# Designs tried in a protein design run: peptides against a protein of PDB entry 3PBP. Part 137

Target 1, 203 residues: chain A of PDB entry 3PBP
Amino acid sequence: LNEKDLNLILNKSLVMYESLDSTTDVIVKRNVIKQLQFVSKLHENWNSRFGKVDIQKEYRLAKVQGPFTINPFPGELYDYTATNIATILIDNGQNEIVCVSFDDGSLILLFKDLEMSMSWDVDNYVYNNSLVLIERVKLQREIKSLITLPEQLGKLYVISDNIIQQVNFMSWASTLSKCINESDLNPLAGLKFESKLEDIATI
Target 2, 203 residues: chain A of PDB entry 3PBP as posed
Amino acid sequence: LNEKDLNLILNKSLVMYESLDSTTDVIVKRNVIKQLQFVSKLHENWNSRFGKVDIQKEYRLAKVQGPFTINPFPGELYDYTATNIATILIDNGQNEIVCVSFDDGSLILLFKDLEMSMSWDVDNYVYNNSLVLIERVKLQREIKSLITLPEQLGKLYVISDNIIQQVNFMSWASTLSKSINESDLNPLAGLKFESKLEDIATI

## One batch from the design tools (peptide; made by RFdiffusion4, then SolubleMPNN)

Design b2_p23_6_s1 (from b2_p23_6, 13 letters changed)
Fold by OpenDDE base, seed 1:
Structure b2_p23_6_s1 (fold): chain B 203 residues (1-203), chain A 23 residues (1-23)
Amino acid sequence: as target 1 above (203 residues)
Amino acid sequence: MEKVKKIIETKKKIGEFFIERFS
């Protein structure tokens, strides 16, 4: 975490706060306010030794939100179980793709279209936990693990029985990144969301 | 802040785009 990251988190928290209105659920309001308060304190005490200690205590009280909702959820995967999850960076900023593997050997590539907060004071907090389906890749193998390399944008390494495969989705992810960063969706029109699958090594 | 707000809104619209693609 650096100053830039902190500023981004603060701005996101502020935007979330500003999105609150009279129709917003009370639990959501409370959670968003708590997050903003925490991040604000963190920002204020960023360079303070004493402040950092206090912030750590408060941070430990926060919980990760879950589960996610996938939309649309592929009907073919309804009876299968998710086995692995990975997050893949698609640029040097904040943009990323979520990948989930299933026990049928499928990978789904997902987009986080909503800003998700931590849970601060509520049990079973669920809000903005949306993941949107981009692509399904059928490997037809038992997926043991998913590996990402920070220096390799838009690449996912899939370890299965006796083989390592690379899923490369930069063919579309570079455009997606641009669309996000420039706030322009026009380049998405006609874009093919087809990843490249390549065998890398036999184990 | 405005830039971040735009990005957030863009992501939401992108989500809608993908949902529509599978509809």
Scores: peptide ipSAE 0.610, ipTM 0.951, DockQ to the pose 0.905
Fold by OpenDDE base, seed 3:
Structure b2_p23_6_s1 (fold): chain B 203 residues (1-203), chain A 23 residues (1-23)
Amino acid sequence: as target 1 above (203 residues)
Amino acid sequence: MEKVKKIIETKKKIGEFFIERFS
């Protein structure tokens, strides 16, 4: 975590706080406030030795929110089980794609369209847990693991029994990144969301 | 802060775009 990342998290937390209104669920309000308080304290005490200790304690009390919802969920995958999950960076900023593999050999590429906070004091906290389907890739292999390399944007390595394959989605992810960063969706129109598959190595 | 707000809003709209693509 660096100063740039911290500033981004702080700004996101502030925006979430400002989005609260009279219709917001009490549990959501409480969680967003806790998130903001934590991040604010972290920002204030970034270089403070004493602040660091207190922050670490509070961080240990926070839990990852779950589960996610996928929309739309491919109907044909209802009979199959998710096996692996990976997050792939598509730029040097904050933008990423989530990939989930299934035991039928399918990969789904997903977009986080909503900002998700940590769960601070509520068990099974669920809010803004949305994932949106971009593409389904059918490998028809037993997927053992998903690997990403931080220096390789928009690339996912899929390890099966006898082969390593690369899924490269920069053909569309570069445009998506630009759309996010520039707040312009026009370039998405007519874009083909088709990833390229390449065999990298035999195992 | 305003840039972050725009990014958040843009992501929401992108989500809607993808949902509509499969509808």
Scores: peptide ipSAE 0.609, ipTM 0.950, DockQ to the pose 0.902
Fold by OpenDDE base, seed 5:
Structure b2_p23_6_s1 (fold): chain B 203 residues (1-203), chain A 23 residues (1-23)
Amino acid sequence: as target 1 above (203 residues)
Amino acid sequence: MEKVKKIIETKKKIGEFFIERFS
């Protein structure tokens, strides 16, 4: 964690806090406040000479949120089981795509459209657990693993029994990244969300 | 902070865009 990352987390936490209103669920309010308090303390101590914040103890109290909601969930995948998950960076910032594989050989590419906080107070805290479907890629193979390389933006490597395939979605992800960073959705209009599948190696 | 706020709002709108696309 560097100062830039911390500042970003702090800013996100502040925005989440500011989004709270009288209609916000009390559990959500409490959770957002706790996160903001933690991050704020961390930020304050980062600049202090004495910054041995026992980050470890408080961080251990935070849990990752539970299940995600995929919207829309492909009806064809309802009876299939998710097998692997990967996160793929699409820029050098914070924008990423989530990929989930299924036992039918399908991949779904998903967008995190909502900011998700850690769970600080309640077990099984669920808020802003949204994942939005971008694309479904059918490989029709048994997927053994999903591999990402940090230096390769918008690329996912799929390992099957006898083949390594690359899924490259930078054709649309570059535009998506730009839209996010510039706060302009206009370039999304008419964009084809079709990833390129390429065989890389036979095993 | 304002920039981050805009990004968050943009992501929400992008989500809506994708949902509408598959509707």
Scores: peptide ipSAE 0.610, ipTM 0.950, DockQ to the pose 0.921
Fold by OpenDDE base, seed 4:
Structure b2_p23_6_s1 (fold): chain B 203 residues (1-203), chain A 23 residues (1-23)
Amino acid sequence: as target 1 above (203 residues)
Amino acid sequence: MEKVKKIIETKKKIGEFFIERFS
């Protein structure tokens, strides 16, 4: 975590706070407020040694938000179980793709279209836990693990029994990243969301 | 902050785009 990252988190938290209105659920309000308070405190004490201890305690009390919702969830996967999850960076900023594997050998590539807060007040807090389906990749093999390398943008390594495969989605993810960063969706029109699958090594 | 707001809104719209694509 660096100052830039902290500023971004703070700004996101502020935007979330500003989005609150009279119709917002009380639990959501509490969580957003608590997050903002925490991040603000963190920001204020960024250069202070004393502030770090209390911040750490508060951070330990924060929980990752509850289960994600995948929209649309592929109907074909209803009978299968998710096995692995990975987050893949698509640029040097903050943009990432979430990948979930299933026991049928499928991978789904997902987009976080909504900003999520941490859970601060209630266990199993669920709000803006949206993951949107981009692509389904069928590997037709048992997926043991998913590996990402921070230096390799838009690449996911899939480990199966006998093979390591690379899923490369930079063909579309670079455009997606650009769209996000430039706030322009026009380049998405006509874009094919088809990842490249390549065998890397035989295990 | 304005840039962040734009990014957040853009992401939301992108989500809508993908949802529509599968509809």
Scores: peptide ipSAE 0.607, ipTM 0.950, DockQ to the pose 0.911

Design b2_p23_6_s3 (from b2_p23_6, 11 letters changed)
Fold by OpenDDE base, seed 4:
Structure b2_p23_6_s3 (fold): chain B 203 residues (1-203), chain A 23 residues (1-23)
Amino acid sequence: as target 1 above (203 residues)
Amino acid sequence: MEKVKKQLETKKKIGEFFVERHS
């Protein structure tokens, strides 16, 4: 996310928050509030210095009309602030994982189970952009930046004060990609959603 | 269109799968 994208998300979240009234569904209210809190925290912590998050991919998140919800949101992270967001491609198509970092040193890997385009379908009007929790990775360090390389599928680079770590989730993401592309969930059964952490470099 | 629809349905089901896993 760049500052502009974050501002856009923030503005959207604010607009949504302001649109809340007594007739608004409780779930929607909760989601909008959570989104606003999340985005506000991101905005507060967004140091412009680490700028080159691939804006184009994150812009897809920003273009999502509606509150962004994480389901389930880890209760342990409720008091923590989101620090970074990244989108990681898992195949050469359009399948991607969203990663959010928190100031406790946690990463959450998230799946977009609902596309924005489906939110316009009257039968499945989801006012919220849905993200579903796949995995929580605890790094127990201050995460300064998240970097993705488009040529490296299912890999996230985490920059901390003194180390660059790679989070590799292709162990499960390849199967997930296959499940999506083939419209078959069977391979998910028994799959371990455990990413591999590797130290890449000391800074 | 059918393929896209199936993929969307699959994604939804995958989402449900993950939600249930954390439940």
Scores: peptide ipSAE 0.644, ipTM 0.943, DockQ to the pose 0.510
Fold by OpenDDE base, seed 5:
Structure b2_p23_6_s3 (fold): chain B 203 residues (1-203), chain A 23 residues (1-23)
Amino acid sequence: as target 1 above (203 residues)
Amino acid sequence: MEKVKKQLETKKKIGEFFVERHS
């Protein structure tokens, strides 16, 4: 974590705090407040003993461990089990896509449309982490693992029994990143959300 | 703060866009 990353987290936490109103769930309020307090304390003490705290790891772990709601959830996948999850960066600004694999050989690409708060009361925190369906890719293979490389934006490697395949979604993810960064949705109109599948190696 | 707020609102709208697309 660097100061820039901490400032970003602080700003996000402040925005989340400001979004709290009388309709917000009490547990959500509590967690957002605790997160803001924690981040603020870290920011205040950044030059102190807290400079060694890898908040990114904790933040990532907190983000990955929450209950997720996928909307819409593909009806065809109700009878199947999720096997793997991966997070793929689409830019250098921490925009990311979530990918989930299923035992039918499907991949779903998901967008985080809401900021997630850290769970501070792990045992009792029921936060609905919003994930929105972008694309379903049917591989019709048993998916053993999902691999991402931080230096390769918008690329996912899928390992099956006999093949490594690359899913490349930069065709649309670059536009999505631009839309987020510029706060303009117009470029999404008419965009095809079709990922490119390529065989990389036979194993 | 304002830029971050705008980005968060944009993400929310993008989510709505995708939901509507699958609907």
Scores: peptide ipSAE 0.648, ipTM 0.946, DockQ to the pose 0.920
Fold by OpenDDE base, seed 3:
Structure b2_p23_6_s3 (fold): chain B 203 residues (1-203), chain A 23 residues (1-23)
Amino acid sequence: as target 1 above (203 residues)
Amino acid sequence: MEKVKKQLETKKKIGEFFVERHS
């Protein structure tokens, strides 16, 4: 985590805090406040000698952990079970795509349209995190694992029986990243959200 | 702070875009 990343997390936490109102659930309020307090302490202590808290691992774990809602959820997948989840970076910032695999061999690519708060309460804070469907990729294989490489933006490696496949979605993810960073949705118009599949290796 | 607020609003609108595309 660099200073720029910490500042971004702090600013996001501040925006979330400012969004709290009288209608916000008490548990949500408590969680957002705890997150802001934690991030603020980290920011204050960033220059202090003790700062080796590997916040990245805890933050990454918190980003992927928790109940989420998928909108729309593909009706065909109601009868199937999610098997793996991965988060893929699409730029050198913090923009990410969430991927979920199912036991029918489907992959869904999902966008986080809302900021997720970390669960700070020991008592299993059930917060529905919003995920929006971008694309469904049908591999028709038993998916054993999903692998991502931090240096390879917009790429997901799917490990199945005897085959490693790459899912490359940079064809649309580069535009999506630009839209987020520039706060302009116009480039999304007419964009095809179709990932490329490539066989990488036989194992 | 202003840039972050704009990005968060943009993400929300992108979400709406994808939902509408699948409707």
Scores: peptide ipSAE 0.647, ipTM 0.946, DockQ to the pose 0.867
Fold by OpenDDE base, seed 2:
Structure b2_p23_6_s3 (fold): chain B 203 residues (1-203), chain A 23 residues (1-23)
Amino acid sequence: as target 1 above (203 residues)
Amino acid sequence: MEKVKKQLETKKKIGEFFVERHS
């Protein structure tokens, strides 16, 4: 993202916020407010400390198309700012996990439970930019970038100042993929959503 | 079309599952 892109997202989020009225669905209101808060904080931190938000092209496309909400949003992260976003494929069928990093060194792994239909037509605005929290991973490091390799399913590379770490969530993502593909949630019961963190290289 | 609809419904339910898990 560049500053212009962020300003555009902020302006769009503001317009959506201003469009809220007493007749607006509570979920929509909550979503728009959360997005505005998120984008506003991102904007503040962009101007102050984070000259580059490395957002994967796919998410850049998603951001250009509309607001997203995180449910539940971890309360501890309200004081922090998102720094990077990545989309990680978990299978060959286009099932994916969204990862967002924060300036506290946290990663959140998110599930797209609704199709993001971003109609920019205000009249047909489908507030379907829902992201659901799966897992929070605390790295306690300044995250510079998030990298994914298309050939490596369920793996995220986190680049910090002195280290590259791999987050591997295939332990649960393979089951999640299966649940989606088979339309059966039963395998999720009792599943631990704990990703593996491994140091890959020192920089 | 039916398979896609089923998958969308499944994704929605998965979302609900995760929301409930954090509650």
Scores: peptide ipSAE 0.642, ipTM 0.944, DockQ to the pose 0.480

Design b2_p23_6_s4 (from b2_p23_6, 16 letters changed)
Fold by OpenDDE base, seed 2:
Structure b2_p23_6_s4 (fold): chain B 203 residues (1-203), chain A 23 residues (1-23)
Amino acid sequence: as target 1 above (203 residues)
Amino acid sequence: MKKVEEQLKTKKEIGKFFIERHS
């Protein structure tokens, strides 16, 4: 989720919330409200340069009723709280990786295997935006913020208390982009999904 | 439309690939 995507989801969630009336099914109403609350909280935390996103409650809610699931979710992170989310472009064709940070200092890199089309049609209610685990990076630092630069494909900047680190995943993301664009998965076989971590600056 | 559908299919298959890798 980049800010634009979050805004889009927020706008969609708002439109749906505004469409709720007294005739709306209680389950649908509850789901829309929960989604709006989740997205609003994400948006608030996105605008808040320093807000710890207690994504965990929302994630637990998300696992059961929320906008996305992570598969597999690392068992080690089950007790930790997600703190930041970022979306990193890997090509000019709008292919992207989602990154989530946790309060244990972990990053997870995630693939969107389904388009986040919240079809709110009750009959086609895809309850789960699927996010698939690619890689876990353990920084063992308190992550304050995640920064992406649109001009820098496949790069994530991680800001901690005293250091800015770059996570560069173009080593595998270029191949992934190619696989998506060419509709060929063969190049993924044997590919190492290991990002490069580099210290950029001391703060 | 066909290209978009194909990409969506590919993304789903990529998702399965990653899930299987962690299993």
Scores: peptide ipSAE 0.641, ipTM 0.938, DockQ to the pose 0.494; fails the geometry check
Fold by OpenDDE base, seed 1:
Formats: sequence, structure tokens, C-alpha cells
Structure b2_p23_6_s4 (fold): chain B 203 residues (1-203), chain A 23 residues (1-23)
Amino acid sequence: as target 1 above (203 residues)
Amino acid sequence: MKKVEEQLKTKKEIGKFFIERHS
């Protein structure tokens, strides 16, 4: 990451912030605000604190596209509210994982099992909201924002109070990607779906 | 088309795999 890239991210974040209105979904609004706050802090502390943070040129803001059906829905989360959503690429072939955060500080990693191919016909776009639980990650923090970098496969950046954490799930997502691409589920047998959590920076 | 259909089938089966893992 260079200063130019950070400035670009900041500008994009500002534009997104300015695009918020009264009709904007609460989760989207929160994500945009928190992302802007994050990028602003990075910009302010670029030379001193964050010079080692390789934040690349473009970040992907996830939007809530509709209600999701999560199966199984963790019983422990039934009374909690979803706070953020993100989509993380796991390969260059557009395979992705959905992440949802909750107000208990949990992240759930979800698989789109019924994702239909891109419809070229807008009128025939069938929105499939089927999501299947892969993993639950308990952060035990207030999750303020979820950030993904398109060039960083299988990585999710979680912004909490005064800390940025990275969730890296490539340990299993690489195998999952292979299974999808090769149409072979055999490598999933015995695979541990355990993501790595790492503290990246204190804010 | 065939490859896409195969991938969709695979994704569906992966979904079942995860559901079964949590049951």
C-alpha cells in the first residue's frame, strides 16, 4: 500500500458516505460510516502506526441484498441481531463466502449452496438467499465494520473497538474452492473449518 | 452450460455436507 492508494480508498469511502440517505439500509449505513472512520484513521496515522498495514487499492463494501435463510441458524444467535455483512472471494473464479456479524460479537461464515449463475436477463433474475453455516467465530467484541480486499482471497478484516483483526479462512477455503471447481467433494472429508484470527492493528 | 450446471450441483451437495456436519 502506498499513500496514493490510501488516498484513493479514502476518496471512495467519502463518496460512499455522501451517498447515504434516509432510505439506505441501516447495516449498509453503519458499514459505510465505520469504513470511512477506519480509512480516515489509517490516513491520519499512515506514517506512524499503519505503515506496515498492506491495505490494497480497493476495498469491497458489502451490501445487504435481501433477507437470507441461514441453515442451520445457530440457536445461540436467535435472540441476537445481525450487524454487518460481507462477501469474501476465495478464488479468482468468483467463488465466495458470506460473513455475517452479530451484536454478541460472533461472526458466521456462510456458503451459498444454491447460487444461480448470473442471469443476463434482468427479468429472470432469481435471487437465491440460501446460506449454509460453515463456521462460527466468536470475537467477543462489538463489531463495527467488516472490510474485504478483493486481491486478498479468503481474508476478512474486522473492525472492533480500537482493534483491527484479520480472519483468514484460506486453510479450508482453498480446498472448498477446489471442490467447487473440480466438482469433487472428497477433499472436504476430514477438513477442519477453523479460521485463523490475528490482530493486525490497534486503533 | 454443462460446467455451470455441474458447479451448481456441486454447490448444492456442499451445502448438504455442511448441514450434515452440524446435525
Scores: peptide ipSAE 0.632, ipTM 0.938, DockQ to the pose 0.337
Fold by OpenDDE base, seed 5:
Structure b2_p23_6_s4 (fold): chain B 203 residues (1-203), chain A 23 residues (1-23)
Amino acid sequence: as target 1 above (203 residues)
Amino acid sequence: MKKVEEQLKTKKEIGKFFIERHS
């Protein structure tokens, strides 16, 4: 993790925090606050070692909002609680993967197979977001935060108490993006949906 | 409009592909 990436993570966490209001769910508030506290500590530790570089870049957080239906839902995760959610861009368009973490240390990577037509009609808000399981990644760690960088396609940063890990799924996500954009599913046949896990930094 | 419709159809088919893979 470089200082630029950490600053971006911090800025995103700050934007999330600033978006909290009196109507925000208590669990969401708690998670955002915990994330901000953790990232702030990381940033303080980094600044103490490498000096303060003030990189003010406003990054819009893509908020995954609404109830989701996951199909298939892994049976092993029925007894566990979702802890974090993130959206990761896989191309320069609008194609994205959704990631959900669980308290067992699992990550699930999910595909949005249905775009809710945002009917801005408040009355017809179909709350049923379809998500389809692509891959389960078992980290066997307490996941504190999920962080994405908009300039880093198909990469997810997983923050635990003692480590930052990168999940890189560009090995299959580039093909998936191509399939969507070209309306051809043939390249998916025989593709391995295995993400690369790499340790980035020990905290 | 046709391109958007085609992409929506493709996404639906991709969803089916993943469901079948985990079945």
Scores: peptide ipSAE 0.634, ipTM 0.939, DockQ to the pose 0.358
Fold by OpenDDE base, seed 3:
Structure b2_p23_6_s4 (fold): chain B 203 residues (1-203), chain A 23 residues (1-23)
Amino acid sequence: as target 1 above (203 residues)
Amino acid sequence: MKKVEEQLKTKKEIGKFFIERHS
């Protein structure tokens, strides 16, 4: 998303909000209000965060310029190209999930099981970025961008040409965060790693 | 130092957990 696209979404969200009347379904009203709040917050933070996020994304992409090992790599995605990458915080302790989108409309949610040792040795920059597959989400859409809000833990916003969708993985990420922080894996047993997909806005 | 080492170990074990789940 560029600022122009965000402004367009904001304007559409405002128009949708203004179109709400007494006959509008309560669920629709709630969704439009949530959309407007989200987009407004994105807009307020756009100059401060996305300028930095693009720089940080470019800087993270520049810093994350190493071979990523995804294990297991979904065989179905072998012939597809990664289109976007995002990092989503799951707690205030800097635990994070990596998300990669593909041109088939798939999202993969990945765990960093190894901390990226920045090899400070300039000459032997072996970025061994180990990423472990948690979940695959099939959207079957052309994914234009991935957006994260630092204040919204375990939430990813997926932007396509016609819709903004929220992927919410706090159902399992809260437990994962706890497991990391407490050094106890027992709560992972029997946990379903299924994210919730919700349509937030039509573009 | 011990806490960081413990977290690193835990992350590795979590990685194994996910790999085993897909296997």
Scores: peptide ipSAE 0.634, ipTM 0.939, DockQ to the pose 0.304

Design b2_p23_7_s1 (from b2_p23_7, 8 letters changed)
Fold by OpenDDE base, seed 4:
Structure b2_p23_7_s1 (fold): chain B 203 residues (1-203), chain A 23 residues (1-23)
Amino acid sequence: as target 1 above (203 residues)
Amino acid sequence: SNPSNQEVIEAVKPKVEFNKKLK
């Protein structure tokens, strides 16, 4: 972490804190407050006359974890079970797409509409993540694994029994990323949210 | 069916607003 990163984390923590209201879950409130306190302390001590703060022991990356809600949840998937989850980077920042596979062979591509805080009590922290459906991709295969490569933005590799397929959603994710980063949603109005599917290898 | 573009836009708005606050 550098100073810029720390400042960003602090700002995020502040914004999250400011977003808390009476409807926010108590555990979420506690977690956000703890994060803010921690980051604030780090910031205060960072490059101070006392030297650098070792944050590695306490720093945790927020990752997508259950439980989560999907909005809207595809009605066709009500009778099916989620089998895999993956997070795919769509830019060099922090914009990501979440993918969930189902036992019907469907993939859903999801956007996180809420910022997650670090878990300060891993064993007891329950965060109801909100995920927004962008696209459903029907593969009609038993999905065994979802693989992502950090160097390959907007690409997901789907492993089934006999094939590896690539799902490439950069056709829309690049625009989405830009919209988020530039705070301009207008380009989304004409965007086709259709991923490209390619067979990579037969197993 | 997949969500409409408008639905996606509405879904992304909170993130955009959040990011605006960060700037």
Scores: peptide ipSAE 0.499, ipTM 0.919, DockQ to the pose 0.755; fails the geometry check
Fold by OpenDDE base, seed 3:
Structure b2_p23_7_s1 (fold): chain B 203 residues (1-203), chain A 23 residues (1-23)
Amino acid sequence: as target 1 above (203 residues)
Amino acid sequence: SNPSNQEVIEAVKPKVEFNKKLK
C-alpha cells in the first residue's frame, strides 16, 4: 500500500464522515468516526515522514467510490496513533489482507471485503462494512515500516529499530482464500486466526 | 479480544456471494 492508496482510504473515510446525518445509526456513526480517526492519524504520520500534507479534495468530488467501515473497530486502539498501512495478497486472485500498525506496537489484520460503489450524496448514504478485523498482533515495539513482497503470499515484514520480523498469516489465510474461492465457509469455523512471528534479521 | 470466527464468517459471506455471481 502506497501513499496513493492511503490517500484514497482517507478520502473515502472523509466522505463517509461528511455523509453522516441525524438519521444515521449511532453504531454507524461511531464506526465511521473511529475509522476516520485512525486513517487520519496514519496519514499524518505518513505526511510527516515524507514532508507532505496532501488531501485530494478533488477525489471526493470526482470519484463515486463507496465509503467503508471497519467492523469491529478495535476500541482499545482508538487513542493510539496509526503508523503504517500495508496490503498483503493471500492468493493470486483478488483476496487481500490489510494491515495497520499503531504506535503501541500493535498490528491489526483486516479482511478486505467487497467495496460497493456508493453515492456521495448524503441523502443516499448506505452503511457498508468493507473491512473486518481478523487478528490483532502485539509486537510491543516501535514499528518503523511495513514491507510486503508480491511473490510472498500472506507475509508481512515489520521493520523496527534493530530487527526485521516476519508476520506469516498463511496458517489461516490459505484456508480463508480457499473458502472464498470455493464458496465454502465451513472450514473457517474451526480455524485458528493466529499469525506466526519470526525474527528474520538483526540490524 | 479478536473477533469470533463467526464474525469473520459473516464478513466473508458477501465476498463469497459475489464470487458465486461471477461463475
Scores: peptide ipSAE 0.488, ipTM 0.913, DockQ to the pose 0.431
Fold by OpenDDE base, seed 2:
Structure b2_p23_7_s1 (fold): chain B 203 residues (1-203), chain A 23 residues (1-23)
Amino acid sequence: as target 1 above (203 residues)
Amino acid sequence: SNPSNQEVIEAVKPKVEFNKKLK
């Protein structure tokens, strides 16, 4: 993602925000606001400490179809800035988790709803969480980069100043994938959405 | 705090329903 692309997304988000009125559905309002907030923070980060936002290609490609919203947005992260975005495959199909890092050292793991592209038009908006919060992971480190390996499902590598950590969320993502693919959400009711953290290497 | 499981379920439902339509 370059500055031009980010500006475009920001502008689109602003336009969407400006289209909101008293008759707009609360859910739509929430999503648009959250999107604007997210993109604004990315923009801020782009121009600030980190110089660049690490966004995986898959995410970039998905965004070309439209901006995303996070629902619910963690209130605790409202004042923090997003620093990196990554997409992680959770199966050999099309199911993915989006991870966003923040400058407080938090990671949020988000379910990607690909249907957003079809309902992106505010005028025809059917409530769809483009990105749904599943888990927040607090690392309390400055996150420099997010790395994924295509052969490693449900794994994210987080690069900080002096350490590489692995976030493994296959404990829940395998079930999530199955639920989606089989169209049975019942197993999610008892599922613990807790990722495993492992130190991989010191730098 | 993280969302409840029910919140996650509700959020995933649209995807499931969409997938059903594709089958």
Scores: peptide ipSAE 0.483, ipTM 0.912, DockQ to the pose 0.419; fails the geometry check
Fold by OpenDDE base, seed 5:
Structure b2_p23_7_s1 (fold): chain B 203 residues (1-203), chain A 23 residues (1-23)
Amino acid sequence: as target 1 above (203 residues)
Amino acid sequence: SNPSNQEVIEAVKPKVEFNKKLK
């Protein structure tokens, strides 16, 4: 971590804390509070260039893992199981798309509508994995693996039984990224959320 | 089967608002 990263984490932690209300789950509240406390202490120590940060309990960075809350959830996928998960960067900042594959051969492209925090109660904390469906891509094949390349924005490589395919969603993700970064949602009104599929190699 | 643009907009709003609150 550098100073810039630490400041960003602190600001995010503050905003998350301020977003807590009576409807927030108790475990989530506790986790957010602990994160804010830890990050604040870390920030203080960073500025002083002195001191050790004592961590009372083990913590874990929240990751995209099951169970998921997907809105809306495709009804056709209720009977199917998620097989792979990948995160794809859509800009050089922090905006990303989550992709989940299912055993019916479907890919769902998801947006993270909630900020994830570190878990401070690893054994008891339920991760807030709220995701929003943007697009469903039906490949109708067994998906064995999902691969992403950090230098390739908005691209996902899908490995199935006999083929590697590229899913490219920059046609809409570039606009989405811009909308988020500029805090202007107007361009989304006319946007077509349709990814492009391309065969890369036969295996 | 896919969400409408309006549904996507509504879903992205919280993130935009969150970002606006960042110092």
Scores: peptide ipSAE 0.497, ipTM 0.916, DockQ to the pose 0.725

